# Ledger of designs, part 19: peptides against a protein of PDB entry 4JHK

Target 1, 212 residues: chain A of PDB entry 4JHK
Amino acid sequence: EDYKIQSFDLETQKLLKTALKDPGSVDLEKVSSVIVDQSLKDQVFSREAGRICYTIVQAEAKQTNGSVFRRNLLNRLQQEFKAREETRKRSTQEWVCLVSFICNIFDYLKVNNMPMVALVHPVYDCLFRLAQSDALKNEEEVDCLVLQLHRIGDQLEKMNVQLMDELFNLLRDGFLLQEDLSSMGRLLLLEILEFRAGGWKLSDTAQKYYYS

## One batch from the design tools (peptide; made by RFdiffusion4, then SolubleMPNN)

Design b2_p30_6_s1 (from b2_p30_6, 15 letters changed)
Fold by OpenDDE base, seed 4:
Structure b2_p30_6_s1 (fold): chain B 212 residues (1-212), chain A 30 residues (1-30)
Amino acid sequence: as target 1 above (212 residues)
Amino acid sequence: SEEEEKKKKEEEEKEKKKKEEDLKSVTEPF
């Protein structure tokens, strides 16, 4: 299976490949840090990193019945989450990468086929931040918001319908009342409003756009 | 033996604590 790690240097690629096969032979704290660091810089990687993390978690569980990697990953995610406003101020790109990564971890890193409850509120907090007026005017942030809702909105709603209703109230108000939205931003908000109203069902066109 | 039973109980308690800590890490929001 291709884990899309070509953006790393060869030494780091070797480290990751070793972690995927023999997690007990590497520093899993270092591995988790490297994955998070790259996910903040590379949006393509941040979208795929969840699968890598899941594989490492499964490999460690099989090898040692341990959870060192997952614990270190969550600790690092918590640090980045706490610093999210500073990240957003520094770089919109790093911010949307962080959100994408957290959402991707939520999507892929299941426990007993269920989402990690620990990530539900952090994911909502990120999405609520993207739904604020100062973020909705930025097409990059709107694109991130809508992309995540397409990918995990149905799962996230199952975890907390009340928060999803509150989030979509903000999106509706942004769509209707905010004047400084880009034309694309407004279209994306309309599409996601209709997407949820339609029961989170993707059209063939939407499937191609969000998952290609 | 009583010593083997004590060691087994200590190991079971350690494993239980590890499982509880692991469960906490995936259930407690941050």
Scores: peptide ipSAE 0.234, ipTM 0.671, DockQ to the pose 0.667
Fold by OpenDDE base, seed 1:
Structure b2_p30_6_s1 (fold): chain B 212 residues (1-212), chain A 30 residues (1-30)
Amino acid sequence: as target 1 above (212 residues)
Amino acid sequence: SEEEEKKKKEEEEKEKKKKEEDLKSVTEPF
């Protein structure tokens, strides 16, 4: 399988490949840190990092019945989440990478084939932050918000429909009432409103766009 | 032996506790 690790140096690629096959032979704290660091810098990797994380978790569980990698990953993710406002102020790109990463972990890193309950509120907190007026005027933040809702909206709604209703009330109000939206931002908000109203079912064209 | 059974039970309890701690880490929100 292609885990999209070509952006790493060769030594780090080898480390990651070893973690995927024989996690007991590597420093799993270091591996988790490398994955988080790259996910904050690279949007493509940030959107795909959940798959590699899931594979490492499964490999460690099978090999040692351990959870060292998952624990270190979640600890680092919690640190980045706590600092999310500082990250947003420093770099919109790093902020949307963080949101993309946490949503991707929510999507792929299942426990007993279920989402981690620990991530539900953190994910909603990120999406609610993107739904504020100061974020909705930024096309990059709107792109991130809409992308995550396309990918995990149905799963997230199953975890808490009340929060999803509140979130979409903000998005509707933004679409209808906010004056400083970009043309693309307004179109994206309309599309996601219609997407949920349609039962979270993608058209073939939309599926290609959001899962390319 | 009784001593071997005691050690086995202690290991099973440690493993159970570890599983409970692991479950807690994925259920407690941050």
Scores: peptide ipSAE 0.235, ipTM 0.671, DockQ to the pose 0.598
Fold by OpenDDE base, seed 5:
Order: C-alpha cells, then sequence, then structure tokens
Structure b2_p30_6_s1 (fold): chain B 212 residues (1-212), chain A 30 residues (1-30)
C-alpha cells in the first residue's frame, strides 16, 4: 500500500516503513509523535494518517499482542486536543489539520470494527467549535468542518444522534442568520445541510468536489 | 503440577488485566 509519506525526510520515511512492517524494532512513542507532528503541518498527510496508524496498530497487535503505539498516539492526541484553542489562536492551518487528523483517526482506528468511543465527544467538540460564528466566517474552517462531516458524519451520527442534531442546528442558524459568511462558505453549509437531509448520500457534484 | 497451574492462572489474569486496561484506554473519553 502507498501510505503517502513523501513529505518526511528519508530517515523518518525509513522509520515509518519499519514501524509498518516490524513495529517491535522501533521506538513507537517516537513514531506516534512524528505522525502527530506531521499531521499538524501537512493537510494531505493529516487526511491519510489514520490508515498509517491503523496499519501500525494491527502490525503491533499481530507481532507482540501489544498496544504501545495506540496508547502513545491517544496520549498525544489528548494533549493536542486539550491545547486546541491555543493551537487555533497560533495557526488556523494547524487547527484544521488537528481536527482533520482526529476525525481521520476516528474513521480508521477502529476497535472490534467499531469506532473508539473515547473519540466521539472530542470529535463533536472540534466540530462544534468549527460551527461557532467566529469560525464560520473563516472559509478554511468551514471547508474543514464540511469535509469532516462528509467523511465521518454518518458514522458519528450513529454514535450520538442528539449531538448531531444540535450541531446541525448551529449550521442551519449560521447559514440563515450569519451575515459575514463567504460566498463559498455559505454554499458549503447549504450543501452539507442537504447532504445530511438526503441521508448522507453523495451527489455527483459533492463526490467530485470532495473525492476527485 | 499445582505450581505450574498457579503460574498459568497468574499469567492469564495478568493478560486479562492488560486487555481490560487497553479497552479502557479506547472507551474513556478525553
Amino acid sequence: as target 1 above (212 residues)
Amino acid sequence: SEEEEKKKKEEEEKEKKKKEEDLKSVTEPF
């Protein structure tokens, strides 16, 4: 499989490749830190990091019946989540990368073929933050919000429909009442409102925009 | 032997505790 690790230096690429094949031979704390650090800087990587993490988790479980990587990953995610407002103040780009990464981990890092319950509230908290009026005026944050809802909205709703209803109430109110939305932001909000109303089924236009 | 059976039970209990701790880490929200 191609894990899109070209953004790393050659030494780090070697480390990651080794972790994917023989996780017992590397420092899995270092590997988890490297993945999180890069996911905060690189939007492309943050969208794919979940697959890498899942593969490492599976490889470690198979090799040693261990969970060192997953534990370190979750610990680092918890630290970044706690500092999310500071991250947002420092860099909108890092903030949307963090949200993208957490959502990607939620999507790919399953336990017994189910999403990790530990991530449900953190994911909703991130999405609710993006749905606030101060975030909805920023097209980059709206793009992130809508992208995550396209990718994991149906799964997340299955975990807690009440929170999803509350989230979409904020999105509806933003769409209808907020005056300082960009034209694209307004279109994206309308599209995601219609997307959920349609049962989380992609239109041809939405599929092209988000996945082509 | 009774000692081997006791050691086996202790190892099984340690492994069970490890699995329970691992499960907690993925179920407790943060």
Scores: peptide ipSAE 0.233, ipTM 0.666, DockQ to the pose 0.616
Fold by OpenDDE base, seed 3:
Structure b2_p30_6_s1 (fold): chain B 212 residues (1-212), chain A 30 residues (1-30)
Amino acid sequence: as target 1 above (212 residues)
Amino acid sequence: SEEEEKKKKEEEEKEKKKKEEDLKSVTEPF
């Protein structure tokens, strides 16, 4: 399987490949840290990191019935989440990568085939932050918001429909009332409003755009 | 022996505690 780890140096690639096959032979704290660090810098990796994490979790569970990797991953995610406002102020790119990564972990890293309850509120908090007026004026943040809602909106709604309703009230108000939206930002907000209203059903074109 | 049974029970309790901590990590929001 291709895990899209080409952006790492050769030593780190070897570390990750070993973690995927024999997690008991590597420092899983270091592995989790490397994955988070790269996910904050590389949007392409951030979008795929959930699958890598899932594979490592499954490999560790099979090998030792352990959860060291998942625990370290969640601890690091919690640290980055707590610092999210500082990250946003420092770099919009790192902020949208962080949101993308957290959403990707939510999507791929299931417990007993269900989303981790621990991530539901953190994901919503990130999306609510992107739905504020100061974020909606930034096309990069709108792109991130809409992308995540296309990918995990249906799953997230099943976890808490009340928060989803509140989120979409903010998006509707942004679309209707906010004057400093870009033309693309306004179109994206309209699209996502219609997408949810349509029952989170992707067109063939949208499916290709968001999942290919 | 009683000492072996005590060690086994202590190990079982440590493993139980680790499982409880793991469950907490995936259920408590941050």
Scores: peptide ipSAE 0.254, ipTM 0.679, DockQ to the pose 0.804

Design b2_p30_6_s2 (from b2_p30_6, 15 letters changed)
Fold by OpenDDE base, seed 1:
Structure b2_p30_6_s2 (fold): chain B 212 residues (1-212), chain A 30 residues (1-30)
Amino acid sequence: as target 1 above (212 residues)
Amino acid sequence: EEEEKKKEEEEKKKKEELEKEDKESVTTPF
């Protein structure tokens, strides 16, 4: 499988490839740090990093029945989550990368084929932050919000329908009442409102856009 | 024999600690 690691230097690519095949032979704390650092800088990678993480977790579990990588990954993710407001103030790009990464980990890093319950509230907290008026006026934040809801909205709703209802009330009110939305932002909000109302079923065109 | 038994007990304890940490990492919200 292509893990989209071309953005790393050759030495780091080798490290990641080794972690994917023989995780016991590498520093898994270092590997987790490298993945998180790159996910905060590269939007494309942040959307794909979950597959890499899942594969490393599975490889370590199979090889040693260990969970060193997952522990280090989640610890680092917790640190970044706690600093999310500072990150948002410093860089919208880093903020949306962080949200994308957290949502991607939620999507791919399952335990016993189920989402990690520990990530449900952190994910919702990020999405609720993106649904505030000061974020909805920024097209980059709206794009991130809508993208995550397309990818994991149905899974999140299954975990907590009340939070999803509250979130979509904010999105509806933003669409109807907020004056300083961009034209694209308004269109994206309308689309996601209709998407949930349609039972989270993607059209062929939407499937290409959100999963390309 | 006594040293081997002690080593096995230490390895068992380490495994139990790792399993506990793993459970906590999966279940504890941040």
Scores: peptide ipSAE 0.046, ipTM 0.531, DockQ to the pose 0.780
Fold by OpenDDE base, seed 3:
Structure b2_p30_6_s2 (fold): chain B 212 residues (1-212), chain A 30 residues (1-30)
Amino acid sequence: as target 1 above (212 residues)
Amino acid sequence: EEEEKKKEEEEKKKKEELEKEDKESVTTPF
């Protein structure tokens, strides 16, 4: 399986490959740190990180019945989440990477084929932050918001429909009332409003765009 | 058949243990 780890140096690639196959032979704290660090810098990797993390979790569980990797991953994720406002102020790119990563972890890191309940509120908090007026004026943040809702919106709604309703109230109000939206931002908000109203069903074209 | 069933039960137990640890995996609540 190709895990899109080409952005790492060769030593780190070897570390990750070993973690995927023989997690007991590597420092899983270091592995988790490397994955989080790269996910904050590379949006392409942040979209794949969930699958990598899931594989490592499964491999460790099978090999040692351990959860060292997952524990370290979630602890680091919590630290980054707590610092999210500072991250946003420092770099919009790092902020949207963080959101993408958290959403990707939610999407792929299933436990007993179920979403991690502990991630539901953190994910919504990120999406609500992107739905504020100061974020909606930034096309990069709107792109991130809409992308995540296309990928995990249906799953999130199943976890908490009330929060999803509240989120979409903000998006509707932004679309209707906010004057400083970019043209693309306004179009994206309209599209996502219609997407949910249509039952979260992707067209073939949209599926390719959001999942390629 | 019995060995496969035992392996499946062991995998199920491991998943359940992981699920219990998920609630306690973070140092503080998000």
Scores: peptide ipSAE 0.037, ipTM 0.614, DockQ to the pose 0.135; fails the geometry check
Fold by OpenDDE base, seed 5:
Structure b2_p30_6_s2 (fold): chain B 212 residues (1-212), chain A 30 residues (1-30)
Amino acid sequence: as target 1 above (212 residues)
Amino acid sequence: EEEEKKKEEEEKKKKEELEKEDKESVTTPF
């Protein structure tokens, strides 16, 4: 199985591969820290890290009936989430990577085949921050917002339709009323508005942008 | 790209299969 860990050095790749197969033989706190650190730096990895994390969680649960990795991962995520405004001020790139990673963890790290309820509000808080006027003017933040909604919007809506309605009210108002959107940002907002209105199914525009 | 779409569909199927066997506990909110 390919876990897209090519961005790591060979020593770290070996550590991650060992964690995936024999989590009891490695420092799972270190593994969780490495995954979070790389997810903040690498946009490609941040979108894939959820699958890696889920596999490690399952491997540890099966091997030792433990949850050391998940606990350390979520503790680190909580720390990064609490510092999210500082991260955004320091680096837009790190901020959108953080959002992407949290959304990816929400998407992949299920409990009893259900999304972790504990992550619902943190995910919405990130998306609401991206939907503010100061973020909507930044194409990188709009791209992140729209990408997450394409991937997990339907799942999030099932968890809390009221928050989704509130979020999309902000997106609609941004699209209609905000003057300093980029041309691409405006197109992306229109597309995501139509995407939800169509029942979270791909439009021709989405197909072209994400899959052509 | 059509290849990316296929990969997402395959990953989704794999995720769904893995989730059926997930029996772990829930954690507290942030």
Scores: peptide ipSAE 0.038, ipTM 0.480, DockQ to the pose 0.150; fails the geometry check
Fold by OpenDDE base, seed 2:
Structure b2_p30_6_s2 (fold): chain B 212 residues (1-212), chain A 30 residues (1-30)
Amino acid sequence: as target 1 above (212 residues)
Amino acid sequence: EEEEKKKEEEEKKKKEELEKEDKESVTTPF
């Protein structure tokens, strides 16, 4: 399988490839740390890392019936989530990468073919933060918010429709009442409001934009 | 057929074990 790991050096690429095939032969704590670190820096990788993580989890479970990788991954993710406001203050780019990564893990890291319930509230908390007025004025944060809702909005709504309603109330209020939105920000908010109202269904063109 | 059924049962058991481990590992809600 083709995994988007070209952003890593050759040694780290080899480590990741080995983790995918023979997780018992590598330091899975190190692997988890490398994945999280890169996901915070590289938006492309942060959007793809969930698939890699799921594959490693499955490989470890099959090989040893272990969960060392998953445990370390989730522990590190929890640490980054707790520090999310400091991350946002330091770097908008790192913040949106963090959100993208958390959402990607939610999307791919299934347990018994279901999303991890423990990630539902953290994901919503990130999206609610992006829906605040101070974030909505930043096009990069709006881009992130809309992208995640396109990717996992339907799944999140199935987990908690009340939180989704509350989130979209904030987005609607932002669209209607907030004066300092960028032109693109307003367009993106309108689009996502319409997207949910349409039952989370993308056109082929929109599918290509958000998923290719 | 019996070998495939046994493999499916083993995969189902592994999924159930992973679900239990996740419930146990996520002791502190995010």
Scores: peptide ipSAE 0.055, ipTM 0.622, DockQ to the pose 0.133

Design b2_p30_6_s3 (from b2_p30_6, 24 letters changed)
Fold by OpenDDE base, seed 5:
Structure b2_p30_6_s3 (fold): chain B 212 residues (1-212), chain A 30 residues (1-30)
Amino acid sequence: as target 1 above (212 residues)
Amino acid sequence: AAAEAAAAAAAAAAEAAAKREDLESVTTPF
């Protein structure tokens, strides 16, 4: 199966492939670090890395009943999350990649078929940061925000509807009141407002309107 | 026999501790 690891060098690709099949034979701390590092640099990978991580977690669980990879992954994610404001100051691209990755991990890395409770507040914190006025004026951040809400908004709402309501209050206020939104940013905010209002679904007509 | 029992108890305690650590890692918010 293609795990979309072509962005890595060949040595790292081999490491990842081994981790996917025989996680007990590799340094899983190193594997987790490599995945996080690449997810901060590669937007496409950050969107897909959750699937890779889930596969490694499952492989380790089956092989040794261990959770070394997941622990290391979460530790590194926590470090990056704590440093998120510095990351944002350094690079908007790295920041949105970080958010995308955390949301992707939330989406894929289920525990007992449920989202990880540990990630609920971190995900909301990231989305709330993207919903602030200084972020909403940046189309790249709006793109990230809207994309994550399309992917995991319904799941997040199930975990905490109050936070979701608060988040969407900010988005509504941004849409209505903020003057320095890009045209596309404003359009995307309207779309996501309608998306949630429609039960996290869009009509075909709306889909064409916003994405044609 | 006593040494075996002690070893078994230690192993069980270690397993329980590992399970608790796993649970905490996935349930404790950042």
Scores: peptide ipSAE 0.294, ipTM 0.707, DockQ to the pose 0.830
Fold by OpenDDE base, seed 1:
Structure b2_p30_6_s3 (fold): chain B 212 residues (1-212), chain A 30 residues (1-30)
Amino acid sequence: as target 1 above (212 residues)
Amino acid sequence: AAAEAAAAAAAAAAEAAAKREDLESVTTPF
């Protein structure tokens, strides 16, 4: 399978390709750091990064029955998560990249075909932060929030329905009560409220209404 | 031999420790 790693230099591309096929022959801490660094700069890469990470995890498990890559990845992710408020203050773009990356790792990095329990609360914490009034007024943050809920909302709800109910209470209140939402932000909130109410599905008609 | 049994026990303990560490890494929230 082809992976979208063309944005890296040739040496790093070689490193990543080797990690995908022969993870025992490379520094997996370095590999994890490179993936995280790029994912924090490029939101488009974050979803691909999730797929890449899962492949490396599976390759290492098969080759050496090891989990060095996953542990290093999670350690770095935890560091970035702990610094999330500082990141948000520094750059909204870096912040939404961080959230996107965490959510995509949650989506792709399954353990025994189940979501990683370690990421459930961190993901909710990020989404709850995006659901605060100071974030809902920023269209970029609303876009990130809605995008992640479209991607992993149903999976995340299965892990903790109480937290999802609380999150959507905030989104409902934001939609109804917050006066400084952008027109697009308000539209996106309405769409995601409808999306969950429809069992995490949209009709073709609704899709055209919100995205045409 | 006693040495072989000790080596086998050490290997089993190391495997168990690795499994516990792996489980903790994927189940412990940030």
Scores: peptide ipSAE 0.270, ipTM 0.698, DockQ to the pose 0.724
Fold by OpenDDE base, seed 4:
Structure b2_p30_6_s3 (fold): chain B 212 residues (1-212), chain A 30 residues (1-30)
Amino acid sequence: as target 1 above (212 residues)
Amino acid sequence: AAAEAAAAAAAAAAEAAAKREDLESVTTPF
């Protein structure tokens, strides 16, 4: 499989390639930090990063039955999560990258083919933050929110339907009651409300309406 | 035999501790 790591310098690329094949021979803390750092800068990379992380986790488990990489990754994610409000204040772009990355890790890093329970509440907390009025008025945050719900909403709901109901109550109220939503933001909220109502899939009719 | 049994017990305890730590890392919310 080809991993999109061209954005890194050559030394880091070599480090990542080695981590993917022989994780026991590299500093896995450094590898995790590099991946997180880049994921906080590039939302597109976050998706690839999830896949890379899962591959490294699998490789380490097979090679040494270890979990050093995953532990370091989660520790770093926890640090970033705890600082999320400061990140949001500093840069909306970094904030949505953080949310995107956490959601992609949730999507890819399965434990026994199940999502990591440790990430359920952090993911919901991020999505709930994006669902607050001060965030819903920002189209970039709405884009992030809707994108993540498209990607992992069905999986996340299976982990806690009550929280998902509460989240979508906020989204419904935002759609109906908030006056300073952008036209696109309002459209996206309507689409995601319909998406969930349709069982986390879009009907052909809705597909034509929103994306044709 | 006793030394081997002690070593095996120590190894089992270490493995159990590692498993607990790993489990905690993937189950404890941030």
Scores: peptide ipSAE 0.281, ipTM 0.701, DockQ to the pose 0.705
Fold by OpenDDE base, seed 2:
Structure b2_p30_6_s3 (fold): chain B 212 residues (1-212), chain A 30 residues (1-30)
Amino acid sequence: as target 1 above (212 residues)
Amino acid sequence: AAAEAAAAAAAAAAEAAAKREDLESVTTPF
């Protein structure tokens, strides 16, 4: 399987490739740190990072029955999550990268083919933060929110439908009541409201309307 | 024999602790 790691230098690429195939031969703490660092800089990479992380987790489990990588990854992720408000203050871009990364780890890092329970509330906390009025006025945050809900909304709902209902109440209120939304932000909120209402699917007509 | 038994018990305890920590890490929200 090919992984999109071209953004790293050759030495780091080699490190990652080795981690994917022979995780016991590398410093998995370093590997986790490198992946997290890059994921916090590049929102696009965060999705691929999730897939990479899951592969490393599986490889380590099979090779040594260990979970060093996952523990280090989650520890670092927890640190970043705890500092999320400071990150948001410092850089909206870094903040949405953090959210994207957490959501993509949730999406890919399955435990016994199920979402990791430990990440359910952290993911919701991030999405709820993006659903606040001060965040909804920022198109970059709305883009992130809607993107994550498109990717993992159905999975999250299965984990906690009550929180999803509460989240979408905020999104509905934002759409209907908030005056300082961008036109695109408002459109995206409407789209995601319809997306969930349609069972986390979009009709061909709606797809054309919003994205063509 | 006692030393070997103690070492085996310590190893088993360490493994159990690692398993518990792993379980906690994936089930406990942060």
Scores: peptide ipSAE 0.291, ipTM 0.709, DockQ to the pose 0.867

